# Peptides against a protein of PDB entry 3OGK, part 72

Target 1, 307 residues: chain A of PDB entry 3OGK
Amino acid sequence: ATPDRLSRRFPNLRSLKLKGKPRAAMFNLIPENWGGYVTPWVTEISNNLRQLKSVHFRRMIVSDLDLDRLAKARADDLETLKLDKCSGFTTDGLLSIVTHCRKIKTLLMEESSFSEKDGKWLHELAQHNTSLEVLNFYMTEFAKISPKDLETIARNCRSLVSVKVGDFEILELVGFFKAAANLEEFCGGSLNEDIGMPEKYMNLVFPRKLCRLGLSYMGPNEMPILFPFAAQIRKLDLLYALLETEDHCTLIQKCPNLEVLETRNVIGDRGLEVLAQYCKQLKRLRIERGADEQGMEDEEGLVSQRG

## One batch from the design tools (peptide; made by RFdiffusion4, then SolubleMPNN)

Design b1_p14_8_s4 (from b1_p14_8, 7 letters changed)
Fold by OpenDDE base, seed 5:
Structure b1_p14_8_s4 (fold): chain B 307 residues (1-307), chain A 14 residues (1-14)
Amino acid sequence: as target 1 above (307 residues)
Amino acid sequence: MLSKREKELLELRK
């Protein structure tokens, strides 16, 4: 479909989701008119889709100019923006979005590739937004944003329920967790093992409603921090955890209400057996092939046809 | 192609 055809057919469209080419194609020389650029769609949104409040771009090329135009066109009417595995923009584009769309509820840039100029976009969001419910920059590379701004967002946004971040040191997020009283989902961060301080993370206080969790680089030494509330965990993202088969078994046994599990092949047949035994409410299981599987001689770390 | 996170995971495993 073309943008103009869409607006003519659905002038009162409230939600739009566009999918571009596979991500692998986005990093190659792409013809200007391959259909992966959001520009013509943003133009159409600006001119003709005046009721649009939700925009989801998946695997598309998005420029700062596109974001600026979208931001100014929709302003406080924009409630959801998802830049899902997109590329082509900088943090200036994000700044424009949060500057003009001050009532945005969902802001996602998960797995997007961008040029980071500064952390102003998160600061601006922290200074002016009180509506945010979902913030997701999972699997992104921000180095210039401040954990303090994330804390401010948590304090000011009473409806904040889901936050996924990049490689923040978890201890820098203590203030954030304390402020995020209604947070139900957290993914990302960075757990960094310290041989000289084995209990480095044992005093972390998580939000009381937290039930969907994915802590990056969580190893067996850090895993016990989940045990006090493991029974309330409904979703686990263990894709980037540093857990072996037996560690998986230990954790799974403590999560009887688990509904969604995402992990790597390291869970093994044994882990799957334990999962079946203890997690009777499981609805979705995702097992990925990890890069670590090629070098690990773990006999149980393989999912076979038996499992 | 491995993501940055996957590469980091591999490095941590070494």
Scores: peptide ipSAE 0.023, ipTM 0.645, DockQ to the pose 0.512; fails the geometry check
Fold by OpenDDE base, seed 2:
Structure b1_p14_8_s4 (fold): chain B 307 residues (1-307), chain A 14 residues (1-14)
Amino acid sequence: as target 1 above (307 residues)
Amino acid sequence: MLSKREKELLELRK
């Protein structure tokens, strides 16, 4: 479809999702700059889609100019922006979005690649937004943003229910968790093992409504921090946890209300048996073969046809 | 190509 045809056919369109690349791009088979520019679509949005409040770009090339144009065109009418596995922009583009779209509710940059100039975009978001419900920059590489701004966002955005972040040290997010009283979902962070202080995370307090969780680099020593609320967990993302088969069994057994599990084949047939035994409400199961398990697979850490 | 996180995961497991 062409942008002009879309607007003529659906002038009152409220949500738009565009895909620029096939799934093969996920396997690094297609360069990041392969087609899929959002520019003509942003032009059409600016000119003719006056009721558009939700934009989802998936695997597309997005420039700062595109983001700036979109931001100015939709302003506070823009409620959702998802830059899903996109590339081509910098944090200046993000700054434009949060500066002009002060009532944005969902901002996603998950798995997008970008040039990071500064952390101003998150600061601006923290200073002016009170509407945010979903913030997701999971699997991104922000190094210049402040966890304090994230805390401010949590304090000011009382409807904030889902936050997925990069590799913030989890202890730097203590203030965030305290402020995010209505948070239901959290993914990301970084749990860093300290041999000299094995219990450094044991006093970590999570939001009381937290039920969807994925802590990066969580090992067996950190896993017990989940036990106090394991019964209320409905979704677990263990793709980037450092749990072995036995650890999976231990955790799964404590999560009887689990509905969604995402993990690696380290769960093994044994883990799947435990899952079947204890998680009767399971709706979705995603098992991937992780890079860390390549060449290190044993019988326990392998999902076979039996599982 | 492995993501940064995947690489880090590998290193942490060593």
Scores: peptide ipSAE 0.024, ipTM 0.649, DockQ to the pose 0.671
Fold by OpenDDE base, seed 1:
Parts: C-alpha cells; structure tokens; sequence
Structure b1_p14_8_s4 (fold): chain B 307 residues (1-307), chain A 14 residues (1-14)
C-alpha cells in the first residue's frame, strides 16, 4: 500500500505499523534507493491521518526531519512511537519527539542505529513527561544519557511498567529501581563482574512487581540476586547473560512460573530437559545461535534435534 | 554475522 491510498481508505487510522527492510537483510545491504524511508508516510500522517496515536516503524530509514515533522504533527496525541531497528536519525530527532509529544506512553528505539549528539532527549523526557509506561532503548549504545534522568522518569511516571536500557552499570540504576515502584519488566544494564568483589551486586533491590527480566552480562556469581523473587519471574531474557548450561539449569529450576524464555544454544539439551520438567507454564521459547556456536566449551551447551 | 553485542559476549566468556 502507498501512504495516500492508506489515508484515503482509513482516514481515522489510530495505529500504523510499517515494515521496511526484510528480516533477513542486513543493514549494510540496504540500497540507497531501496525505498525504506518513512518520509512519505510521515508526510501523509501529518496531512491526513489526524487520529493517529501509535506509530511503529520497523527496519525503516528515519531522519531527524521525519521525527520533527511527526512530533509537531501529532504532538500530545502521539501515545506510541516505536523506532524498531531503524536508522538515519540522531538524538536531535528524539529530542524533538519528547519535546512536542509530552504525553507519550511508549517510546522505543530498540536495536536502532543512530548518531548520539547528547543526552538532552532523556533529560527533556524526565522533566516533562508523567505518562510514560514503556521506555525501550534495549540493545542501543547511548553513552551520554544520565541514570538520574531515568530515575526522575521513574518517580514522575507512576504507570511506568517496562524499561529496557542499554549498558548502564546496574549499580548506577539503584535509584531508578527504588523509584520505579510499579515496574514489571526490566532488560539491559551491565553487570561487570569483579573477581575481587563477588558480592558487588548482592544488595541490589529490585521493584517488587518485577517479573520480566533480562540483565546483560549476568554471570553465575550475579545470578543469585534473582533467587529471592525467582518464583515470580514469568519472562527471562538470557540472550546476553553469561550463563553456562548448568547455570541455566540452576536458574530455571527456581522459576516454576516461567512463561517466556529467550536464550542461546548454551542452554543445551540438558537445559531444555530441566525447562520441561520445572516450567510447566512455558508458552514461548526462543533460542538463538549467538556467540555460543563459535566458542563452545561445554559439549552440553548445544541444542540438538533431541531437545 | 555476529552483532557487536554478541562479539562482546563472546569475549567476556573467554
């Protein structure tokens, strides 16, 4: 469908999801004239889709100008913006979004590629937004944003239930976790193992309602921090955890209410057996090849057709 | 191809 055809057929459209580049295509394989630009769609949104409150761009090319136009066109009517695996914008574009769309509830930039100029966008969001429910910049590389702004967001947005971040040092998020009283989902961060200080993260206090979790670089030494609330965990993202097969088994046994598991081949057939034994409520299992395929130390850390 | 994050993960596991 073309933008103009869409608006003519559905002038009262409230939600739009566009998929650009095919799933199997790599970013470096996108031709310059491939047509995965959001520009014509943003133009159409601005002119003719006056009730649009949710926009999801997946694998699209998005410029700062596109974001600025979208922000100004929809303003406080925009409740959801998902830049899912998009590219072409900078943090200036994000700043425009949060400046003009002050009632945004969902803001996602997961796996997007962008140029980071500063951390002003998150600061602006922290200063003015009280509506945010979902914030997701998982698997991004923001280096200039402040954990304090994230804490401010948690304090001001009482409906905040899901936050996925990049590689913040987890200890810098202590204030955030304390403030995020209603948080149910957290992914990301960075656990930096210190051999000389094994208890580095043991005193972390997580939100009481936390049940969907993915801590990046979590190893077996950090894993015990989950044990006090493992029984309430319903989703685990272990894609970027540093757990071996036996570690998976240990953790899985403590999560009888697990519904969703995302992990790598390292879980192995053994881990899958344990999963089947202890997690009777499992609904979804995602296993990626990941780095385990290139560096297998544990023969059991391979998922075969037997699993 | 491995993503940057996957490469980092691999390095951390070594």
Amino acid sequence: as target 1 above (307 residues)
Amino acid sequence: MLSKREKELLELRK
Scores: peptide ipSAE 0.022, ipTM 0.653, DockQ to the pose 0.552; fails the geometry check
Fold by OpenDDE base, seed 4:
Structure b1_p14_8_s4 (fold): chain B 307 residues (1-307), chain A 14 residues (1-14)
Amino acid sequence: as target 1 above (307 residues)
Amino acid sequence: MLSKREKELLELRK
């Protein structure tokens, strides 16, 4: 309902999740009274929700001032902050969070829209945090952050188990992967084709415990880098891979312990048949209608009603 | 409507 009602009813609340309106509405003129701004909630958190350790904003308008207030109010008591598909802030707000909340375990900005001022927030996180378990800025457009800071985080945060990033060149993350000894999940990065060096990724070494994976722009030439540990893969995110139907079949056959698959309709009916045949532990399947439907030459690259 | 990510995928396939 309202922030004040929440705090009165649940003064010892430890976890809060707020949902705004659909993302599409956030790019239009938003009335101040529609409930999409986090400001009144942050005020209430600061004043009355003193046990709160986990905050999840989904599709909300979040300003730097909001983040600064939240950071100072909760400080090292804040364990989780998820800015899920949020907008309105800059990297200055993120800097405030990581500066004041040095014991934060989960930091998520997945699919958020923001103004990037610099890469200081990630650097500050790298310099002072040793508690981080989950870092997720998947499907964001950071251009000023350093892969070296990510490596430092991996080195200092021994409980780091899940990292999702934007379009870092994968080869720049070699040091990160080496340092992230306990990493179980990785999504993002960028695999870039090089006609002159087709095998440039073949020597990429992944963390030994890695079992949830999504590599952006992975094509059939890069796919073999997964084969050495394909049997231990439990979750695959192929939404942003560049695999055709037969490529899906090839990879799926090598992942008998797959539990979660996310992909596009390019998997086709054939891919679904192979999935059913080889992945007996599958629990969840997500198939999106992707851009690959536009001009797809492969007739098998379509999921029918039969599939 | 295609997302930015989807558009990028299309560009890479060309």
Scores: peptide ipSAE 0.022, ipTM 0.645, DockQ to the pose 0.416

## One batch from the design tools (peptide; made by RFdiffusion4, then SolubleMPNN)

Design b1_p15_1_s1 (from b1_p15_1, 10 letters changed)
Fold by OpenDDE base, seed 4:
Structure b1_p15_1_s1 (fold): chain B 307 residues (1-307), chain A 15 residues (1-15)
Amino acid sequence: as target 1 above (307 residues)
Amino acid sequence: MSYRERVEKRIAELL
């Protein structure tokens, strides 16, 4: 479909999702007119889709100018922006979004690639937004943003229910977790093993409603921090955990209400058996091939076609 | 290398 055809057919459109080509294609010389650029769509949104509240770009090329135009055109009417695996923008574009769209409820940049100029966008969001429900920059690298701004967001946005972040040290998020009283979902962060302090994370207090969780680099030594609320966990993202097959079994046994599990092949047939035994409410299972497949000497860590 | 790929590599190195 073309942008102009969309607006003519659906002038009152409130939600738009666009998908570009697979990310692998973005590394090659791509013609400007392949449909991967959001520019013509942003132009159409700005001019003709005046009721649009939700925008989702997946695997699109997005410039700062595109974001600026979108931000100014939709302003406080924009409730959702998802830059899902997008590229081509900088943090200046994000700054424009949060500056002009002060009532945004969902902001997602998951797996997007961008140039980071500063942390001003998160600071601006922290200073002026009280509407945020979902913040997701999972699997991104922000080195210039402050955990304190995330804490401020949690304090100011009482409807904040889902936060996915990059590689923040989890201990830097203590204030955030304390402030995020209604948080139901958290993914990301970074757990760093300290041989000299094995209980480094044992006193970490999570939000009371937390039921969807994925901690990056969580190993068997850190896993016990989940045990106090494991029974209320409904979704686990273990894709980036440092758990072996037996660790999976241990954790799964403690999560009888698990509905969604995402993990790597390391779960093995044994882990799947344990999952079937203890997680009777399981609705979705995702098993990805991990980079660790080549290093697993134990045949037990492979999911067979029989499992 | 994407951020995800770097994470996956780190995981592979730590396991």
Scores: peptide ipSAE 0.444, ipTM 0.920, DockQ to the pose 0.662
Fold by OpenDDE base, seed 3:
Structure b1_p15_1_s1 (fold): chain B 307 residues (1-307), chain A 15 residues (1-15)
Amino acid sequence: as target 1 above (307 residues)
Amino acid sequence: MSYRERVEKRIAELL
């Protein structure tokens, strides 16, 4: 499909999702710039798609100029922007979006690659947005953003229900969790083992409505922090947890209302058996091959074709 | 190396 054909056929389009590079591009089999520029689409959006409120770019090249044009063209009418596994922009582009789109509800840049200039975009969002429902920069590296701005967002955005972050130390997010009274989903952060303080995370208080969770680097020592509300958990992302097969079994047994599980092959056939036994409401299961499989000599960490 | 690949590598090293 071409941008011009889209606007002619659907002048009242409210939501647009574009997919660029196929997964094969991850193997350097396809040039980085092949068919992936959003520029022609942003031009078409700006000129002819005046009712568009939701934009999702997946695996596309997005420049700061593209983001600036989109931001100015849609302004407060833009409710959703998803930069899903995109590249080519900097935090200046993000700043333009949050500056001009003051009523944005969903902002996603999950697994996007970008140049980080400063933390101003998150600060601007914190200072002026009260509409945010979903903030997702999961699987990204931000070194210049402040946990305090995230806390401010939580305080000001009463409809904030889902937040996914990069490598924030979880203890730096205590204020955020306290402020995020309506938060239902949290993913990311960083749990760091401290041999000198094994209980450093034990007093962590999560939002009361939290039911979708994925803590990065959560090991068996940190896992007990979930036990007080494990029965409330509906979705678990364990892709980046440090859990062995037995740890999976332990946690799964405590989550009888689990609907969605994402994990690695380390769950094993045993973990799948436990899952089937205890999680009768399971709707979706995602098992990925992890890099950790190369070190697992134990047969228990393998999902067979029979499982 | 993508950020995801770096995370996966770190997971592999910590297990």
Scores: peptide ipSAE 0.445, ipTM 0.921, DockQ to the pose 0.718
Fold by OpenDDE base, seed 1:
Structure b1_p15_1_s1 (fold): chain B 307 residues (1-307), chain A 15 residues (1-15)
Amino acid sequence: as target 1 above (307 residues)
Amino acid sequence: MSYRERVEKRIAELL
């Protein structure tokens, strides 16, 4: 479809999802002829799609100018912006979005590649937004944003139900978790093993409604922090956990209400057997090949056709 | 290297 054809056919379009062409390698240089630029679409949105509330760009090139144009064109009518595996923008573009779209409910930039200039975008969001329901910058590198702004967002956005973040130290998010009373989903952060303080995370208090979870770098020493509420876990993202096959078995046995599991092949056939035994509500299973395949000499750490 | 690739590399190194 072309932008001009879209607006002519659907002038009252409320939701738009555009996917760029699949890449053989993620974040490789996009050829000029790839057609993955959002610019023509943003132009069309600005001129002709006046009812558009939701925009989802996947694997597209997005410039700061594109974001600025989109922000100004849709303003408080923009409820959802998803920059899913996009590239080409900086945090200035994000700043424009949050400055002009003060009623945005969903802001996603998961796995996007961008240039980070500062943390102003998150600060601006914290200062002015009360509508946010979903914030997702999972698998991104933000070094200049403040956990305090995330806490402020949690305090001000009472409908905040899902937050996925990058490399925040989990202990820096204590204030956020305390403020995020309605949070159902959390992914990301960083758990850091400390030989001198092995139980440094044991007193971490999670939001009471938390049922979808993925803690990055969670190892077997940190895993027990989930046990008090493991029975309420519905979705578990273990793609970036540091769990072996036996650890998977231990955790899975404690999650009888698990509906969605995402993990690496380290779960093994044994883990899959345990999953089948204890997780009768399972609806979706995603197993990825992990970088840990090269180090696991243990045959149990591989998923076979038997599992 | 993407952020994801860096995370995966770190996992591989920690494991």
Scores: peptide ipSAE 0.435, ipTM 0.919, DockQ to the pose 0.695
Fold by OpenDDE base, seed 5:
Structure b1_p15_1_s1 (fold): chain B 307 residues (1-307), chain A 15 residues (1-15)
Amino acid sequence: as target 1 above (307 residues)
Amino acid sequence: MSYRERVEKRIAELL
């Protein structure tokens, strides 16, 4: 489909999702005339799609100029922007979005590749937004943003229900968790083993409504921090956890209301048996082949045709 | 290498 054909057929379009090049071709140079650039779509949005409030770009090339044009064209009418596995922009583009779209409810840049200039975009969002419901920069690297700005967002955005972040040390998010009273979903962060303080995370207080969770680098020593509220967990992302088969069994047994599980094949046939026994409400199961497969000599850590 | 690939590599090293 071409941008011009879309606007002619649907001048009152409110939501647009565009998919670019497949993952296998990501980060490779593509011709400028390839449909992977958002530029012609942003031009069409700016000129002809005046009711558009939700934009989702998946695996597309997005420049700072594209983001600036989109931001200025839609301003406070833009409620949702998802840069899903996109590339080509910097944090200057994000700054333009949050500066001009002050009523944005959903901002996603999950698994996007970008150049980080500074942390101003998150600071600007913290200073001016009170509408945010979903913030997702999961599987990204931000070194220049402040956990304090995330705390400010949680304090000011009473409808904030889902936050996914990159490599924040979890202890730096204590203030955020205290402020995020309505948070239902959290993914990301970084749990770091400390031989001198094995229980440094044990006193971590999570939001009372938290039921969808994925903590990066969570090992068996940190896993017990979930036990007090394991019965209310409905979704677990264990793709980036450091759990073995037996650890999976231990955790799954404590989550009888689990509806969605995402994990690696380390769960094994034993983990699947435990899952079937204890998680009767399970709706979705995602098992990925992890890099840890290459080191697993134990057959119990593999999902077979029997599981 | 994507950020995801770097994370996966780190996981593999920590297991």
Scores: peptide ipSAE 0.441, ipTM 0.920, DockQ to the pose 0.677

Design b1_p15_1_s2 (from b1_p15_1, 9 letters changed)
Fold by OpenDDE base, seed 5:
Structure b1_p15_1_s2 (fold): chain B 307 residues (1-307), chain A 15 residues (1-15)
Amino acid sequence: as target 1 above (307 residues)
Amino acid sequence: MSYREKQEKRIAELL
C-alpha cells in the first residue's frame, strides 16, 4: 500500500501500524530508498491524516526529522507512539516527541537502535506529562537517563500501569516503585549479584497491583523477592533470568494464577510438568532457545517432544 | 551486535 492511497480511502484514520522488513534485512542491509523508511508516511500523516492518534512503526527506519515532523503535526492529539525495533533516530527525536506531544499515553521504543545524545527526553517527559499509561524502552541501552525522572513520571502520571526499562540497577528504582501506585507491569532493570550482600534486594517493595513481571538477571538468590506476591502474578518474563530448571519449578509452583510464561528451554520437561500441574490458567507459553543451551549437559534442562 | 545479543552474551557469562 502507498501512503496516498491510504489517506484517500481512510481520511479519518485514527490508528496506523506499519511493518518494515524482517530483522535480517535491517540496518546496513536495507537498501537506500526502500519502503522501510517512515518519511513518506510521516509526510502523509502530517498533511492528510488529521485524526490519527496512534502510530506504530515496526522494523522501520525513522530519522529525527521524521519524529520532529510527526510531533509537530500531531502535537497533543498523538496518544500512542510505538517505535518497535526501529532504527535511525537519536534521543533528539525522542525529545521532540515528548516536547510537542504532552498528552501522550503510550510511548514505546522497545528493541530500537538509536544514538544517545543525552537524557533530556526523559526529563522533559517527567516535567510536563501527566497522561502517560505505558512507557516501554525495554531491550534498549540508555546510559544518560535518570531514575529520578522515572520516579517523577510515576508520581505525576496516576494512570501509569506498564513500565519496561533497560539496564537500570533495581535499587535505583526504589523511589519509582514507591511512587507507581497503580503499576501492573514492570520489565527490565538489572539485578547485580553482590557476594558481600546476598540480601541486598530482599527489602525491595513492589507496587501492590504488580502482576506482570520480568526482572533481568534475576537468579535463585533474588527470586524469593517475588514470593510474597507470587500468587497474584499473571505474566512472567524469564527470558533474561538466571534460573535453572529447579528454580523454574520452585517459582512456577508459587504462581497458580500464571497466564503467560516466556522463558528459555532451560525450563525442561520437568518444568513443563510442574507448569501443567500448578498453572491451570496458562494461556500462552513461549520457549526460546537460549545461549545457555551450549553449556547445558543436563538433559533435564532441555524441552523434548514429551514436554 | 543487537541489544538482545548483548544480553544473551551476558546471561551466558553469568551462568
Scores: peptide ipSAE 0.369, ipTM 0.905, DockQ to the pose 0.736
Fold by OpenDDE base, seed 3:
Structure b1_p15_1_s2 (fold): chain B 307 residues (1-307), chain A 15 residues (1-15)
Amino acid sequence: as target 1 above (307 residues)
Amino acid sequence: MSYREKQEKRIAELL
């Protein structure tokens, strides 16, 4: 489909999702600049798609100029922007979006690659947005953003229900969790083992409505922090947890209302058996191959074709 | 390397 054909056929389009590069691009089999520029689409959106409130770019090349044009064209009418596995922009582009789109509800840049200039975009969002429902920069590398701005967002955005972040130290997010009273989903962060302070995370208080969770680098020592509310957990992302097969079994047994599980092969056939036994409401299971499989000599960490 | 590959590598280093 071409941009011009789309606008002619659907002048009242409210939501647009574009997919660029195929998954094969992850294997460097496709040049980085092969197709997938959003520029023609942004031009068409700006000129002819005046009712568009939701934009989702997946695996596309997005420049700061593209983001700036989109931001100015849609302004407060833009409710959703998802830069899903995109590249080519900097934090200046993000700043333009949050500056001009003051009523944005969903902002996603999950797995996007970008040049980080500063943390101003998150600060601007914190200072002016009260509409945000979903903020997702999961699996990104931000070093210049402030946890304090995230806390401010939580305080000001009463409808904030889902937040996914990069490698913030979880203890720096205590204020955020306290402020995010309606938060239902949290993914990311960084749990760091401290041999001298084994209970450093034990007093972590999560939002009362939290039911979808994925803590990065959560090991068996940190896992007990979930136990007080494990029964209310509906979704677990364990892709980046440091749990072995037995740890999976332990946690799964405590989550009888689990509907979605994402994990690695380390769950093993045993973990799948436990899952089937205790999680009768399971709707979706995702198992990925992890790099950790090369070190596991133990047969228990493998999902067979029988599982 | 994708972010996923970086994370997988990090996990492998921690295990």
Scores: peptide ipSAE 0.058, ipTM 0.774, DockQ to the pose 0.570
Fold by OpenDDE base, seed 4:
Structure b1_p15_1_s2 (fold): chain B 307 residues (1-307), chain A 15 residues (1-15)
Amino acid sequence: as target 1 above (307 residues)
Amino acid sequence: MSYREKQEKRIAELL
């Protein structure tokens, strides 16, 4: 479909999701300002889709100018922006979005690639937004944003229910977790094993409603931090956990209400058996290949056709 | 493999 055809057919469109071509092919195969570029769509949104509240770009090229135009055009009417695996923008574009769209409820840039200029966008969001429900910059590389701003967001946005972040040290998020009273989902962070202080994470207090979780780099020594609320966990993202097969078995046994599991092949047939035994409410299972599969210490960490 | 090495591998998967 073309932007013009869309607006003519659906002038009262409230939600738009666009998918570009795979990232690897986009630059060479898609003309500028067409197809994989959001520019013509943003122009159409700005001019003709005045009721649009939700925008989802997946695997598209997005410039700062595109974001600025979108931000100014939709302003406080924009409730959802998802830059899903997008590229081409900088944090200036994000700053424009949060500056102009102060009532945004969902802001996602998961797996997007961008140039980071500063952390002002998160600070601006923290200072002015009280509507945020979902913040997701999972699997991104922000180095200039502050955990304190995340805490401020949690304090000010009482409807905040889902937060996915990059590699924040989990201990830096203590204030965030304390403030995020209604948080149901958290993914990301960074757990770092300290041989000299094996229990450095044991005093972490998670939000009471937390039931969807994916802690990056969580190993068997850190895993016990989940045990107090494991029974309420409905979704686990273990893709970037450092759990072996037996660790998976241990954790899974403690999560009888698990509905969604995302993990790596390290779960093995044994882990799948345990999953089947203990997780009777399981609805979705995703098993991916991991880089660590090349260094298999345990022959049991393979999912066979029998599992 | 050390914990750190495992972490580095995971980081590489994020890239």
Scores: peptide ipSAE 0.036, ipTM 0.711, DockQ to the pose 0.169
Fold by OpenDDE base, seed 2:
Structure b1_p15_1_s2 (fold): chain B 307 residues (1-307), chain A 15 residues (1-15)
Amino acid sequence: as target 1 above (307 residues)
Amino acid sequence: MSYREKQEKRIAELL
């Protein structure tokens, strides 16, 4: 489809999702520049799609100029922006979005690659936005943003229900968790094991409504922090947890209301048996091959046809 | 290297 054809057919379009590079591009099967530029679409949005409130770009090339044009064209009418596995922009583009789109409800940059200049975009969002419901920069490498700005967002955005972040130290997010009273979903962070302080995270207090969770680098020593509310957990992302087969079994047994599980092959047939026994409400299971398979000689860490 | 690949590498180093 061409942008001009879309606007002529659907001048009152409210939601647009564009997909660029196929998964095959990850294997160098497609030229790097073939991913699809959003530029012609942003031009069309700016000129002709005046009712558009939701934009989702997946695997596309997005420049700062594209983001600036989109931001200025849609302003407070933009409710949702998802830059899903996109590239080509910097934090200046993000700053433009949050500066001009002050009523944005969903902002996603999950798995996007970008040049980080500063943390001003998150600070600006914290200072001016009160509408945010979903913030997702999961699997990104922001190093210049402040956990304090995330706390401010939680305090000011009463409808904030889902937050996914990069490698923040979890203890730096204590203030955020206290402020985020309506938070239902959290993914990311970083749990850093300290051999000298095995109870480093035991006093961590989570939001009362939290039911979808994925803590990065969570090991068996940190896992008990979930036990007080394990019965209310509906979704677990264990892709980046440091749990072995037995640890999976222990945790799964405590989550009878689990609906979605994402994990690695380390769950094994035993973990799948436990899952079937204790999680009767399970709707979706995702098992990925982990890098740990290259080192695990133990057959127990493999999912066979029996599981 | 993607973030995911970096994370997988880190996990592999910790295990």
Scores: peptide ipSAE 0.045, ipTM 0.775, DockQ to the pose 0.715; fails the geometry check

